# Designs tried in a protein design run: peptides against a protein of PDB entry 1MQS. Part 1

Scores and structures below are computed, not measured.

Target 1, 223 residues: chain A of PDB entry 1MQS
Amino acid sequence: ILKMLFLNKDLNNNDNITTITDDIFNQQEIIWKVLILDIKSTATISSVLRVNDLLKAGITVHSLIKQDRSPLPDVPAIYFVSPTKENIDIIVNDLKSDKYSEFYINFTSSLPRNLLEDLAQQVSITGKSDKIKQVYDQYLDFIVTEPELFSLEISNAYLTLNDPKTTEEEITGLCANIADGLFNTVLTINSIPIIRAAKGGPAEIIAEKLGTKLRDFVINTNS
Structure headers, positions and changes below count from the first letter of each chain, unless a header shows other numbers.
Peptide ipSAE is a variant of ipSAE made for these designs: the mean of its two directions, with the distance scale d0 fixed at 1.0 Angstrom where the peptide's residues are scored. Compare it only between designs on the same protein; published cut-offs may not carry over.
A fold fails the geometry check if it doesn't show the stated peptide or something in it is severely misdrawn.

## One batch from the design tools (peptide; made by RFdiffusion4, then SolubleMPNN; aimed at target 1 Y136; its pose is not in this set)

Design b1_p12_1_s1
Fold by OpenDDE base, seed 2:
Structure b1_p12_1_s1 (fold): chain B 223 residues (1-223), chain A 12 residues (1-12)
Amino acid sequence: as target 1 above (223 residues)
Amino acid sequence: MPKKIDLKKYLK
């Protein structure tokens, strides 16, 4: 995973994640990148890396592949996504639209030949194959034991929410951001969740905000 | 282990 975040450069494998990130951060110019994930790869990343690790790897923005993403034509993108027709089509559409400067594609598992041929064909039609710098597959070297555990990787969320010096306004703002992230996750999974939260804390605020967003979405979609 | 794919081989 770290290798992927550093555009598949050789990393010294003998060091802890923190040591690797610190060493690279101190020795090399940071290339700022966008990280594009799906639900499966989000769980993988969240289980191994912290927000600070991503930042040290030059990941300034991460997003779900199915989410509407703003164009960043001067920024390279790392895709770490499942090898599906849907994801391939999205990547090609992003390529067509010049959404990013460079494309580093990493599939979470083996890409079957039919999908590889489809990707190649679609890329060929665009005439922008030069923007695809890398294609890797089989990047999941471990199995996430808790595939339904997700993190939004918001920096210092726990500290901010539990610091007695944090204002109610700051808490409310952070809770809104968390709810937005969860909402996007729900849309990606294409399933309406049962929301459970502890009462009397930030979790309840988040749950309420998320519930409102989901209700509004359902109403607007069924109309 | 991750495997590098050469798309050029599949580009017509």
Scores: peptide ipSAE 0.275, ipTM 0.872, DockQ to the pose 0.300
OpenDDE base, seeds 1, 3, 4, 5: peptide ipSAE 0.230, 0.238, 0.222, 0.233; ipTM 0.859, 0.860, 0.857, 0.859

Design b1_p12_1_s4
Fold by OpenDDE base, seed 3:
Structure b1_p12_1_s4 (fold): chain B 223 residues (1-223), chain A 12 residues (1-12)
Amino acid sequence: as target 1 above (223 residues)
Amino acid sequence: MPKKLDLKKYLK
């Protein structure tokens, strides 16, 4: 999340969000920008960051994408929203109206090819593609409900994993998705966890997948 | 992991 707020620049790993924001604040001039969210991404951001963290990241104001927002043609905008046709259409309309100076688009999950093509086509028609500076899939589909508990908000995960009719391929796929979500959570929190899982079930599979991802990440980061 | 998308690849 912090990386996104700093326009996906490389950040130094620190023990907590405050230290990261302080280090960046001291090293670089803050670029002031607007943050556009939807209901889902608002919950994600609010669970991880405080208002002071947003200010330190240069977020002057944040708004919902569906809200009637005033134009700020001299201010860059960060979108962090769900990958939907509705949100794409709104972003394109904002582009057409010169609502902001630059557009940094971040989707909360994977943008399907058909929607990416639709976005590209609509942007091309506007003639303002130069204002689109970045497009990212962030894969931040988690909510921290309390300091000790969080959810990936995967519908019917428990039922799917415990249904005897579920195929091994479906279980493996779901476990991979869960491991990806956990991995993104670890990176967001900026802390390498000790992984503990019950043996003999899907939790063990997930733990193994997550462990592998973390090991690979550490190796790649140290190389 | 965050993935950077290449919009230019899909621009006509």
Scores: peptide ipSAE 0.183, ipTM 0.824, DockQ to the pose 0.571
OpenDDE base, seeds 1, 2, 4, 5: peptide ipSAE 0.169, 0.169, 0.160, 0.171; ipTM 0.818, 0.817, 0.815, 0.818

## One batch from the design tools (peptide; made by RFdiffusion4, then SolubleMPNN; aimed at target 1 L11 K133 Q138 Y139; its pose is not in this set)

Design b2_p13_2_s3
Fold by OpenDDE base, seed 4:
Structure b2_p13_2_s3 (fold): chain B 223 residues (1-223), chain A 13 residues (1-13)
Amino acid sequence: as target 1 above (223 residues)
Amino acid sequence: SNVLKNYRKLIPK
C-alpha cells in the first residue's frame, strides 16, 4: 500500500510505516496526490493506515470513486479500486473531463483481460492515454487487521459454507472467491505457502483452487 | 504487478 502511495517506487520494507513515511518525507519532496477509493479499498486502507500516514504519503484528499469529486487538474490522482467495469468507466470519464493531471491506477486485484482491453479501448478513444502513468494490479483484496492477521471480508462466508441450505453452486462460487482472495494475499506476501486443508469440505475445495492458481501462476511466470 | 506495459500494447493505434 505504501509503495502504491509513493507511485510504486521502491521502499525499504524493513521499516515500519511511520519510519518509512518519515524517511521519505524528510528525504524527498512530497508529491501531493488525490487518493480515489471504493468501499472495499477504503476498508483495506483504513485497516492498515491512519489518516496521518496518508498525509505523510502526500495524500491531500481521498474520496470515493462514486462520489462527485471536484476537478483538480493540476494534481495527480491515485486510484485504488476494484477491477470492475463500473470503476473503469468512471476512471475513463474522469480522464475525459481532465479531472486530474495524471492517473495512477491501482486495482485491488488482478484485472481481467477483457476489462483491460475495455480500459485500453476507451482510453484510446479519449486520446489522453499519456495521462495514464501507471496501471497496477496490487493484489490487496483483503483487510489487514494486524501484521499477521487479515480478512478477505467476504460477507457471511462462514454462514454460507456451513448452512445446509446452501447450494453446491453457491459453495463453489464462494470457494472460488475465497481462493481468489487467498491467491492475492499470497502474491502480496511474495511467498508460496504449503497449503493444507481438511478433507471432505469447503476447505479442500478452496485449497485445490488455490493450489491450481498458484501452480498456474508459477508456470506462467517462469516460462 | 505492473500491467501498464501490456495495457499500452492493447491500445489501438
Scores: peptide ipSAE 0.024, ipTM 0.608, DockQ to the pose 0.102
OpenDDE base, seeds 1, 2, 3, 5: peptide ipSAE 0.024, 0.020, 0.020, 0.022; ipTM 0.611, 0.549, 0.585, 0.557

Design b2_p13_5_s1
Fold by OpenDDE base, seed 4:
Structure b2_p13_5_s1 (fold): chain B 223 residues (1-223), chain A 13 residues (1-13)
Amino acid sequence: as target 1 above (223 residues)
Amino acid sequence: SNVLKNYKKYIPK
């Protein structure tokens, strides 16, 4: 998250948030930025950072993407939002309106190729592609409750997985979502997990999906 | 597009 707030520059990860922000604050000129969030990413940010931390990272103001926001044409913007068509359309509209000077787009999870292409196409049509400085998948689709504890914040996951009335399709869908969240978590932790799951249930499905995602990622990254 | 060129999968280290 801090890297994102500093425009994805390399940060020394061995330091506490406060130390990092202080060091950067002291060593580099602060670039003031606007942070645009959605509901989900707001929860993510809020779980990890305090308002003061955002300020130290150069965030002058933060707003929800769906809110009416005043133009700040001289201020760069960091978007940290869910990879949805709606958010893309809003970003493009903001671009069209010259709402900010520069656009650093960060998605909370992987942006599907079709949406990326849509974004690219729409941006291209605007003629303002030069304002898009970054587009990143941040893989931060989870809530950090404590330094050593996180939640995917999937509503009623336990109930859904254990309710006999839940359809196979619903279970499969939920397992996919859980696997996606775990995948993001694994990437964030930067450690390859040993996956163990009970056989014959949702846990196995999740484990398989996660394993596949990880394998695919490793293959694609080494390729 | 420039957008695609700037797209990176960021793995938080």
Scores: peptide ipSAE 0.010, ipTM 0.446, DockQ to the pose 0.685
OpenDDE base, seeds 1, 2, 3, 5: peptide ipSAE 0.006, 0.008, 0.000, 0.015; ipTM 0.368, 0.399, 0.369, 0.460; seeds 1, 2, 5 fail the geometry check

Design b2_p13_5_s4
Fold by OpenDDE base, seed 3:
Structure b2_p13_5_s4 (fold): chain B 223 residues (1-223), chain A 13 residues (1-13)
Amino acid sequence: as target 1 above (223 residues)
Amino acid sequence: SNVLKNYKKYVPK
């Protein structure tokens, strides 16, 4: 998250948030930015960072993407939002209206190819592609609730997995979603975990799916 | 060192 707030520059990840922000604040000229969030990303940011951390990162104003926002044509903007068609359309509209000077777009999870193509097409039509400086998949689709505990915030997950009326397809789909969330978490931590799961239930299914994703990722990254 | 990349970058051309 901090890396994103500093325009995806390389940061030393081994340091405490406070140490990182203090070092940057003292050594470099702060670039003031606007941070645009949605409901989901707001929860993510709030679980990890304090208001003072945002300020030290150069975030002077933050707002929801769906809110009416005043134009700040001389100020760069960081978007950190869900990869949806709705959010893409809003970003493009903001671009058309010259709402900000520069656009740093970060998605909470992987942007599907079709949506990436849609974004590219819409931006090309505006003639303002030069204002889009970055487009990143951040893989930050989780909330940290405690120092060693996090949540994927999947609605009714427990109920769905334990309801005898739930179909196998629904269970499989939910397990896949959970595995995706865990995968994103692993990538954020930047460490390969040891996976432990109870046998004979959804946990085992999730563990297998996650294991496969991790193996595939390692293979693809080393190739 | 099995360092995992936690992001992907796209640049509109």
Scores: peptide ipSAE 0.048, ipTM 0.535, DockQ to the pose 0.132
OpenDDE base, seeds 1, 2, 4, 5: peptide ipSAE 0.033, 0.018, 0.020, 0.019; ipTM 0.657, 0.498, 0.592, 0.585; seed 2 fails the geometry check

## One batch from the design tools (peptide; made by RFdiffusion4, then SolubleMPNN; aimed at target 1 S191 I192; its pose is not in this set)

Design b2_p14_8_s2
Fold by OpenDDE base, seed 5:
Structure b2_p14_8_s2 (fold): chain B 223 residues (1-223), chain A 14 residues (1-14)
Amino acid sequence: as target 1 above (223 residues)
Amino acid sequence: TLTFKNSLKKLSLK
C-alpha cells in the first residue's frame, strides 16, 4: 500500500509504516496527490493506514470514485479501485475531463485482459494516454484486522458453502473468489504458503484453485 | 504498465 502511495517507487524496507513514512517525508519532497478509492478499497486502506499516514504519504484528499469530485488538474491522482468496467469507465471519464494532471491506476486485484484492452481502447480514443503514468495490479483485496489475521470480507460465505440448497456452480464460483482473495493476500505477503485443506469439501476446491494460481504465477514470473 | 502500453500500441497501429 505504501509503495502504491509513493507511486510504486522502491521503498527502503523498513519494518514500520511510521518509519517508512517518516523517512520518506524527511528525505524527499512530498508529492501531493489525490487518492481515489471505492468502497472495497476504502475498507482495505482504513484497515492498515490512518489518516495521518495518508497525509505523510502525500495524500491531500481522498474520495470515492463514484462521488462527485472537484477537478484538480494540477494534482496527480492515485486510483486504487476494484477492476471493474464501471471503474474503468469512470477513470476514462476523469481522463477526458482532465480532472487530474496524472493518473496512477492501481487495481485491487488482477485486471482481466478484456478489461485491460477496453481501458486501453478508451484511453487511446481520448488522445490523452500520456497522462496515464501507471497501471498496476496491486493484489490488495483483503482487510487486515490484526497482524496475524485478515478477512476477504465475503458475505455469507460459510452459509453459502454449507447450505444444501446451494448449487455446485455457486459453490465453485465462491471457491474461485475465495481463492482469488487468498492469492492476492499471499502475493502481498510475498511468501508462498504451505496449503493445507480438509479433503472432500469446499476447502479442497479452494486449495486446488489457489495452488494452481500460485504455480502459474511462479512459472510466469520466472519466465 | 508495460502490458497496457503494449495494448495501446497495438491499437494505434490498427
Scores: peptide ipSAE 0.038, ipTM 0.720, DockQ to the pose 0.055
OpenDDE base, seeds 1, 2, 3, 4: peptide ipSAE 0.033, 0.035, 0.034, 0.036; ipTM 0.705, 0.717, 0.712, 0.719

## One batch from the design tools (peptide; made by RFdiffusion4, then SolubleMPNN; aimed at target 1 D137 N190; its pose is not in this set)

Design b2_p16_5_s1
Fold by OpenDDE base, seed 2:
Structure b2_p16_5_s1 (fold): chain B 223 residues (1-223), chain A 16 residues (1-16)
Amino acid sequence: as target 1 above (223 residues)
Amino acid sequence: SNVLKNYKKMYSKVIT
């Protein structure tokens, strides 16, 4: 998250938040930025950072993407939002209106190819592609609740997975979502997990999906 | 690191 707030520059990950922010604050001129969030990303940010941390990271204003926001044409903007068509459309509209000077787009999870194509297409039409400085998948689709505990904040997951009335399709879909969240978490931690799951149930499905995602990622990163 | 690259690639394809 801090890396994102510093425009995805390399940060020393071994330092605590305070040390990182203080060091950067003291060493470099603060680039003031606007942070645009959605409801989900707001929860993510709030679980890890305090308001003071945002300020130290050069975030002057943070707003919801769906809120009316005043134009700040001389100020760069960091978007940290869910990879949805709606959010893309809003970003493009903001681009069209020259709402900010530069656009640093960070998605909370992986942007699907179709949405990437849509983004590229819409941006091409605007003629303002030069204002888009970054497009990142941050893989931050989780909330940190405790130092050794995180939540994917999936509503009624337990109920859905254990309700005998739930369809196989629903279970499979939910398992995929959970696996995606876990995948994002693993990438964030930057450590290869040992996956243990109970056999014969949703946990096994999730484990298999996660394993596949990790393997695919490793293969793609090494090619 | 590949997202931006992919974006640029996709962008180039759209303009072409």
Scores: peptide ipSAE 0.061, ipTM 0.730, DockQ to the pose 0.077
OpenDDE base, seeds 1, 3, 4, 5: peptide ipSAE 0.005, 0.015, 0.011, 0.007; ipTM 0.362, 0.450, 0.382, 0.383

Design b2_p16_5_s2
Fold by OpenDDE base, seed 2:
Structure b2_p16_5_s2 (fold): chain B 223 residues (1-223), chain A 16 residues (1-16)
Amino acid sequence: as target 1 above (223 residues)
Amino acid sequence: SNVLKNYKKWYSKVIT
């Protein structure tokens, strides 16, 4: 997250957040920028950063992507939003309207190829592709509650998985979503975990899906 | 065709 706020520059992640922000704040001129969030990313940011951290990162204002936002054509913008068609369309509209000077787009999770192509196509049509400086998948589809505990913030996940009326398709879909979130978390941590799950339930399904994703990722990365 | 060409050029620069 801090890396994103500093336009994806290399940061020493071994230091605590306060040390990082203080060091950067003191060593270089702060680039003031707007942070555009959605509901999910707002929760993510709030779980990891304090208001003062945002300020030290050069965030002058933050707003929701769906809110009416005043144009700041001379100010760069950081988007940290879910990889959805809706958000892409809004970003493109903001680009068309010259709402900001530069666009640093960070998706909270992996952007599907079709959406990436859609984004690229729309941007190409605008003729303003030069304003888009970065597009990243942040793989931050989680909320940090404790140093060793996090949540994917999936509404009613427990209820859905334990309701006998829930269909197999619904369970499978939810498990896939959970596995995706966990996968993103693992990539963020940059360490392959030992997966432990209870047998005979959704946890096992999730563990299997996650394991497969990790294996596939390793294979594909090494190719 | 032009869109695709522009896409490839843009993609190589922006997507990381």
Scores: peptide ipSAE 0.017, ipTM 0.461, DockQ to the pose 0.087
OpenDDE base, seeds 1, 3, 4, 5: peptide ipSAE 0.017, 0.006, 0.014, 0.013; ipTM 0.406, 0.294, 0.426, 0.418; seed 3 fails the geometry check

Design b2_p16_5_s3
Fold by OpenDDE base, seed 4:
Structure b2_p16_5_s3 (fold): chain B 223 residues (1-223), chain A 16 residues (1-16)
Amino acid sequence: as target 1 above (223 residues)
Amino acid sequence: SNVLKNYKKWYSKVVL
């Protein structure tokens, strides 16, 4: 997250958030930026960073993507939002209106190819592609609750998975969502996990799905 | 991950 707020520059990973922000603050002129969030990413950011951390990262203001936002044509913007068609359309509209000077687009999870193509197509029509400085999928579709604990913030996941009235389709769908969230988490940590799951239940399904995703990712990144 | 390369690729394909 901090890396994103510093426009995805390399940061020394070994330091505490405060040390990183202080070091950067002392070494470089702060570039003031706007941070555009959605509801989900707001929760993610709020779970990890304090307001003071945002300020130290040069975030002057943060707003929801769906809110009416005042134009700041001389200020670069960081978007950290879910990879949805709606958010893409809003970003493109903001680009069309010259709402900000530069656009640093970060999606909370993997951007599907079709949406990437849609973004590219819409941006091409605007003729303002040069204003888009970055496009990242950050794989930050989770909330950090404690230093070594995170949550996917899937409502009623436990209940749904353990309710005998839940359909197989619902279970499968939920397991897929959980696996996606875990996959994103793993990619964020940048470490191959040892997956342990209880056998004979949803946990096994999730583990299998996650394992497949990780294998596919490793294959695709090495090719 | 950085998807900018893919974005640029697709952008170029659409513009061209």
Scores: peptide ipSAE 0.039, ipTM 0.615, DockQ to the pose 0.076
OpenDDE base, seeds 1, 2, 3, 5: peptide ipSAE 0.000, 0.015, 0.000, 0.000; ipTM 0.295, 0.345, 0.287, 0.294; seeds 2, 3, 5 fail the geometry check

Design b2_p16_5_s4
Fold by OpenDDE base, seed 1:
Structure b2_p16_5_s4 (fold): chain B 223 residues (1-223), chain A 16 residues (1-16)
Amino acid sequence: as target 1 above (223 residues)
Amino acid sequence: SNVLKNYKKWYSKVIN
């Protein structure tokens, strides 16, 4: 998250939040930015950072993407939002209206190819592609509740997985979503997990999917 | 970084 707030520059990962923010804040002129969030990303940010941390990272103001926001044409903006068509449309609209000087777009999870193409197409029409400085997948679709505990904040997950009326397709779909969330978490913490799951149920499905995703990722990264 | 590269790639295809 801090890396994103500092425009995805390399940071010393061995330092804690306070050390990083203090060092950067004290050593160089801070670049003031606007942070645009959605409901999900707001929860994510709030679970990890304090308002003071945001300030030290150069975030002068943060707003929801769907809120009416005043134009700040001389201020760069960091978008940290879910990869949805709606959010893309809003970003493009903000681009059209010259709402900010620069656009650093960070999606909370993987951006599907179709949405990437849509973004590219819409931006091409605006003629303002030069203002888009970054497009990243941050893999931050979770909430940290405690140092050793996090939540994917999936509503009714337990109910859905245990309801006998739930179809196998629905279960499989939900398991995939959970696996995606876990995958993102693993990538974020950059630590290899030990996966423990009960056999013969959704937990096993999730574990298998997660394992596959991790293996595939390693293979693709090393290629 | 990879996403940005992909974006540029797709963008170039759209404008050409």
Scores: peptide ipSAE 0.103, ipTM 0.742, DockQ to the pose 0.075
OpenDDE base, seeds 2, 3, 4, 5: peptide ipSAE 0.015, 0.014, 0.102, 0.031; ipTM 0.445, 0.432, 0.753, 0.626; seed 2 fails the geometry check

Design b2_p16_7_s1
Fold by OpenDDE base, seed 1:
Order: C-alpha cells, then sequence, then structure tokens
Structure b2_p16_7_s1 (fold): chain B 223 residues (1-223), chain A 16 residues (1-16)
C-alpha cells in the first residue's frame, strides 16, 4: 500500500509505516495526490493506515469512485479499486473528462485479461493514453509502468485464447498477429523495449515471437 | 541494444 501511495517507487518495506512516512515527509517534496477508493479498498486502507499516514504520503483528498467528484485537473490521482467493468468505465470517463492530471491505477486483485483489453481499448479511443502512468494489480509487479497504454484493437482475443474449441492453428495465427502489431508499434515509437510478460501463458509465447522479430530486425538493420 | 524478454512471476498480494 505505501509503495502505491508513493507512485510505486521502491521503498524499504522492512521499515514500519511511521518511519517510512516520516523519512519521506522530511526529506522529499510532497507530491499531493487524490486517492480514489471503493468500499472494499476503503476497508483495506483503513485497516493498515491512519489519516495522518495518508497525509504524510501526500494524499490531500480521498473519495469513493462512485461519488461525484470535483475535477482537479492539475492533481495526479491514485486509483485503488476492484477490477470490475463498472470501475473501468468510471476511470475511462474520468480520463475523458480530464478529471485529473495523471492516472495511477491499482487494482485490488488480479485484473482479468478481458478487462485489461477493455481498458486498453477504451483508453486508446480517448487519445489520452499518455495520462495513464501506471496500471498495477496485487499479483503482478506491473501491468503498465510507462505512460504508453494502448490497444491493438483485436476483436475477441481473450475469448479466442481461452475457448477450448479454438484450434492450434487459430491460436498460432492470433499470436502472430499480436506479435506483428506489437512489432509495428515498437518501430513506430523508435525504441527497443524491455518486454515483460506473464510466465506460462499466451503472453509469454507472444513475447518470444516479438523478441525474435526484433532481434532479426536489428541484425538486418546493422548488416 | 538487444531486446530483452522478462517473465514476470505471479507474486503474493502486496498490502503495503
Amino acid sequence: as target 1 above (223 residues)
Amino acid sequence: KKPVVLSTPVKKPVIL
């Protein structure tokens, strides 16, 4: 939780909350942020942190995601909410409305791939993906750590990969299409990525395909 | 620079 409140910077987790907050409060300029919660995450935060801890972490305002909130276009927002379609739609609406300057999204549990695809698609349509600075869940180090959240807009990718009726040929074809899309994206942004993918799933297969394509490209360009 | 592929392991939920 403290890591989240400090925008997922590396903190020494061996220190108690009071020591960490006091040290940061005294040594660094406080970045004031809005904390947006749901009912479940409110209970979680309240069990671990006191009001003074939030203040020392730079939380100036905290609100429920379903409440009407005033726009603070110059203030970054931390979301700590359940991974639901409803919450994603609200976050996207807040993004469309320029409710905050930056969006640091933390889901309270694992974000399903179908919801990640939905989030990515909706964000891409807004043209404001640069405002999404981070997307985390509680089981992965990160979903997105850089401000570049995008979608390839491939229809039914999640369904295809999880349908037992899908053939190996269809899976292979889809993975190739995704890798091609990512490859083109990498070339467009003109940077060599560090590719991170969940282990043991389709994402790892796609990552390896993308890695191969990029290596081949680099070799061919340098020859 | 060569592209690097990193596998991200699933971790236990982090509360702090």
Scores: peptide ipSAE 0.021, ipTM 0.378, DockQ to the pose 0.035
OpenDDE base, seeds 2, 3, 4, 5: peptide ipSAE 0.013, 0.009, 0.006, 0.021; ipTM 0.357, 0.398, 0.352, 0.391; seeds 2, 3, 5 fail the geometry check

Design b2_p16_7_s2
Fold by OpenDDE base, seed 2:
Structure b2_p16_7_s2 (fold): chain B 223 residues (1-223), chain A 16 residues (1-16)
Amino acid sequence: as target 1 above (223 residues)
Amino acid sequence: MKPIELKTPVKKPKIL
């Protein structure tokens, strides 16, 4: 999160949020920015940061992506939003309208290739691609609840996985979503998990999906 | 990278 708020610059990872924000605030010229969120990313940020931490990161205003937002054509914007077609279309419309000076786009999870191609195509048509300064997958689609505890905020997950009426397709789909959230958590923690799952149920499906994602990621990052 | 053990809870997950 903080790295994103500082435009994905490298930060020293060993300090607490307060030390990082105070050191950066005292040592660097504050680039004032707008932060554009959705409901999900608002919950993610609010779980780990306070309004004062946002201010120390140079966030002057934060708003929901779907809210009416006043144009600030001289102010850079950080988007931190879910990787959806709707959010892409809003970002492109904000680009078309010159709503901000620069666009730092951060998705809460991996942007599917088809949506990346759509974003690229739409941005190209605007002739304003120079305003898009970065596009990142942040892998931050979880909430930190306590030290060493996180939530994927998947409603009714336990019920769905244990209801005898739930279809295999629904179970498999939910297991994929859980594996995605776990993958994003693992990448954020920057640690290789030892995965242990019970056999013959959703836990095994999740473990296999997560294991595949981690293997594929390691192969692609070492290439 | 430090290894982290992801244990699947054998018991009813604590509803957070």
Scores: peptide ipSAE 0.000, ipTM 0.315, DockQ to the pose 0.027
OpenDDE base, seeds 1, 3, 4, 5: peptide ipSAE 0.000, 0.000, 0.078, 0.000; ipTM 0.319, 0.305, 0.515, 0.310; seeds 1, 3, 4 fail the geometry check

## One batch from the design tools (peptide; made by RFdiffusion4, then SolubleMPNN; aimed at target 1 S124; its pose is not in this set)

Design b2_p17_2_s3
Fold by OpenDDE base, seed 3:
Structure b2_p17_2_s3 (fold): chain B 223 residues (1-223), chain A 17 residues (1-17)
Amino acid sequence: as target 1 above (223 residues)
Amino acid sequence: DRQKKYNAFLSKYKKLV
């Protein structure tokens, strides 16, 4: 998250947020930025950072993407939002209206190819493509509850997986969502896990899906 | 990788406009 707030620059591997922010503050002029969030990303950031941490990272104002926001044409903006068509359309509208000087777009999870293409197409039509400085998948679709514990914040997951009335399609869909969340977490930790799951249930389905995603990712990154 | 892909798409559509 801090890396994102510093425009995806490499940060020194100090575990202390305060040390990182102080070091950056001492080495570089603070670039003041606007942070645009949605409901999910707000929860993610709030689980890891304090308001003072945002300020130290140069965030002057943070707001929800769906809220009316005042134009700040001389201020760069960081978007950290869900990879949805709605959010893309709002970003493009903000671009059209010259709401900010520069746009650093970060998605909470992987943006599908079709939506990435849609974004590029819409931006190209505006003639303001130079204002889009970055487009990244951050893989931060989770909440940190404890230093060694995280949550995917999937409502009623246990109930859905154990209710005999739940359809196979619903189970499969939920397992896919869980696997995606776990995948994002693994990428954030930057360590390949050993996956262990009980056989004959949803855990096995999730493990298989996650394993496939990780294998595919490793193959694609090494190529 | 995502940035490169975005730039590739952007370049494609810039040429079409």
Scores: peptide ipSAE 0.225, ipTM 0.824, DockQ to the pose 0.092
OpenDDE base, seeds 1, 2, 4, 5: peptide ipSAE 0.020, 0.024, 0.018, 0.022; ipTM 0.590, 0.640, 0.577, 0.601; seed 1 fails the geometry check

## One batch from the design tools (peptide; made by RFdiffusion4, then SolubleMPNN; aimed at target 1 A120; its pose is not in this set)

Design b2_p23_3_s2
Fold by OpenDDE base, seed 4:
Structure b2_p23_3_s2 (fold): chain B 223 residues (1-223), chain A 23 residues (1-23)
Amino acid sequence: as target 1 above (223 residues)
Amino acid sequence: SKAEELIKKIEESNKKFYESLFN
């Protein structure tokens, strides 16, 4: 998220948010930006960042994508929104209207190929593709509840996993879903975790699945 | 086409992003 706010430049993730923002704030000139969110991403941003953090990151204004927003043609914009046709259309319309100077687009989850093609096609038609500086697929399947603590917000996961009446198939399915969410979370936070889980239970199953996904990803990325 | 070029750019940027996760 911080990387996104700083236009996806590399940041040292070993420090806490406050330290990172303070260091950047003190070391370089802040580029003021507009942050455009949707309902889903708003929850995430609010859970991870404080108002002061946004300010230190150069976010002077933040708004919902569906809200009527005033044009700021000299200000770059960061979009952090769901990969939907509706959002794509809005972004393209914003581009057409020269609502902002530059567009940094971050989708909260993977952008399907068809939508990517649609976005690219629409942007190409506008003749303003140069204003699209970045498009990233990010994976947001978590809400940060506390520092260094987050939840996938899977309903009744604990109850389901600990209910003796739950079938092995149901457990396996749920563990797979949790592992997927964690995998996406890892990608979102841009950090490779050390996986720790209690042995002999669902946590171990999840950890193994997650580990496999991460390993496979590394292999595929390097190929 | 311009669209294809943009797609390629996006894909490359995403690739770099993902690679940075493990470097």
Scores: peptide ipSAE 0.082, ipTM 0.683, DockQ to the pose 0.607
OpenDDE base, seeds 1, 2, 3, 5: peptide ipSAE 0.050, 0.047, 0.058, 0.089; ipTM 0.645, 0.641, 0.662, 0.694; seed 5 fails the geometry check

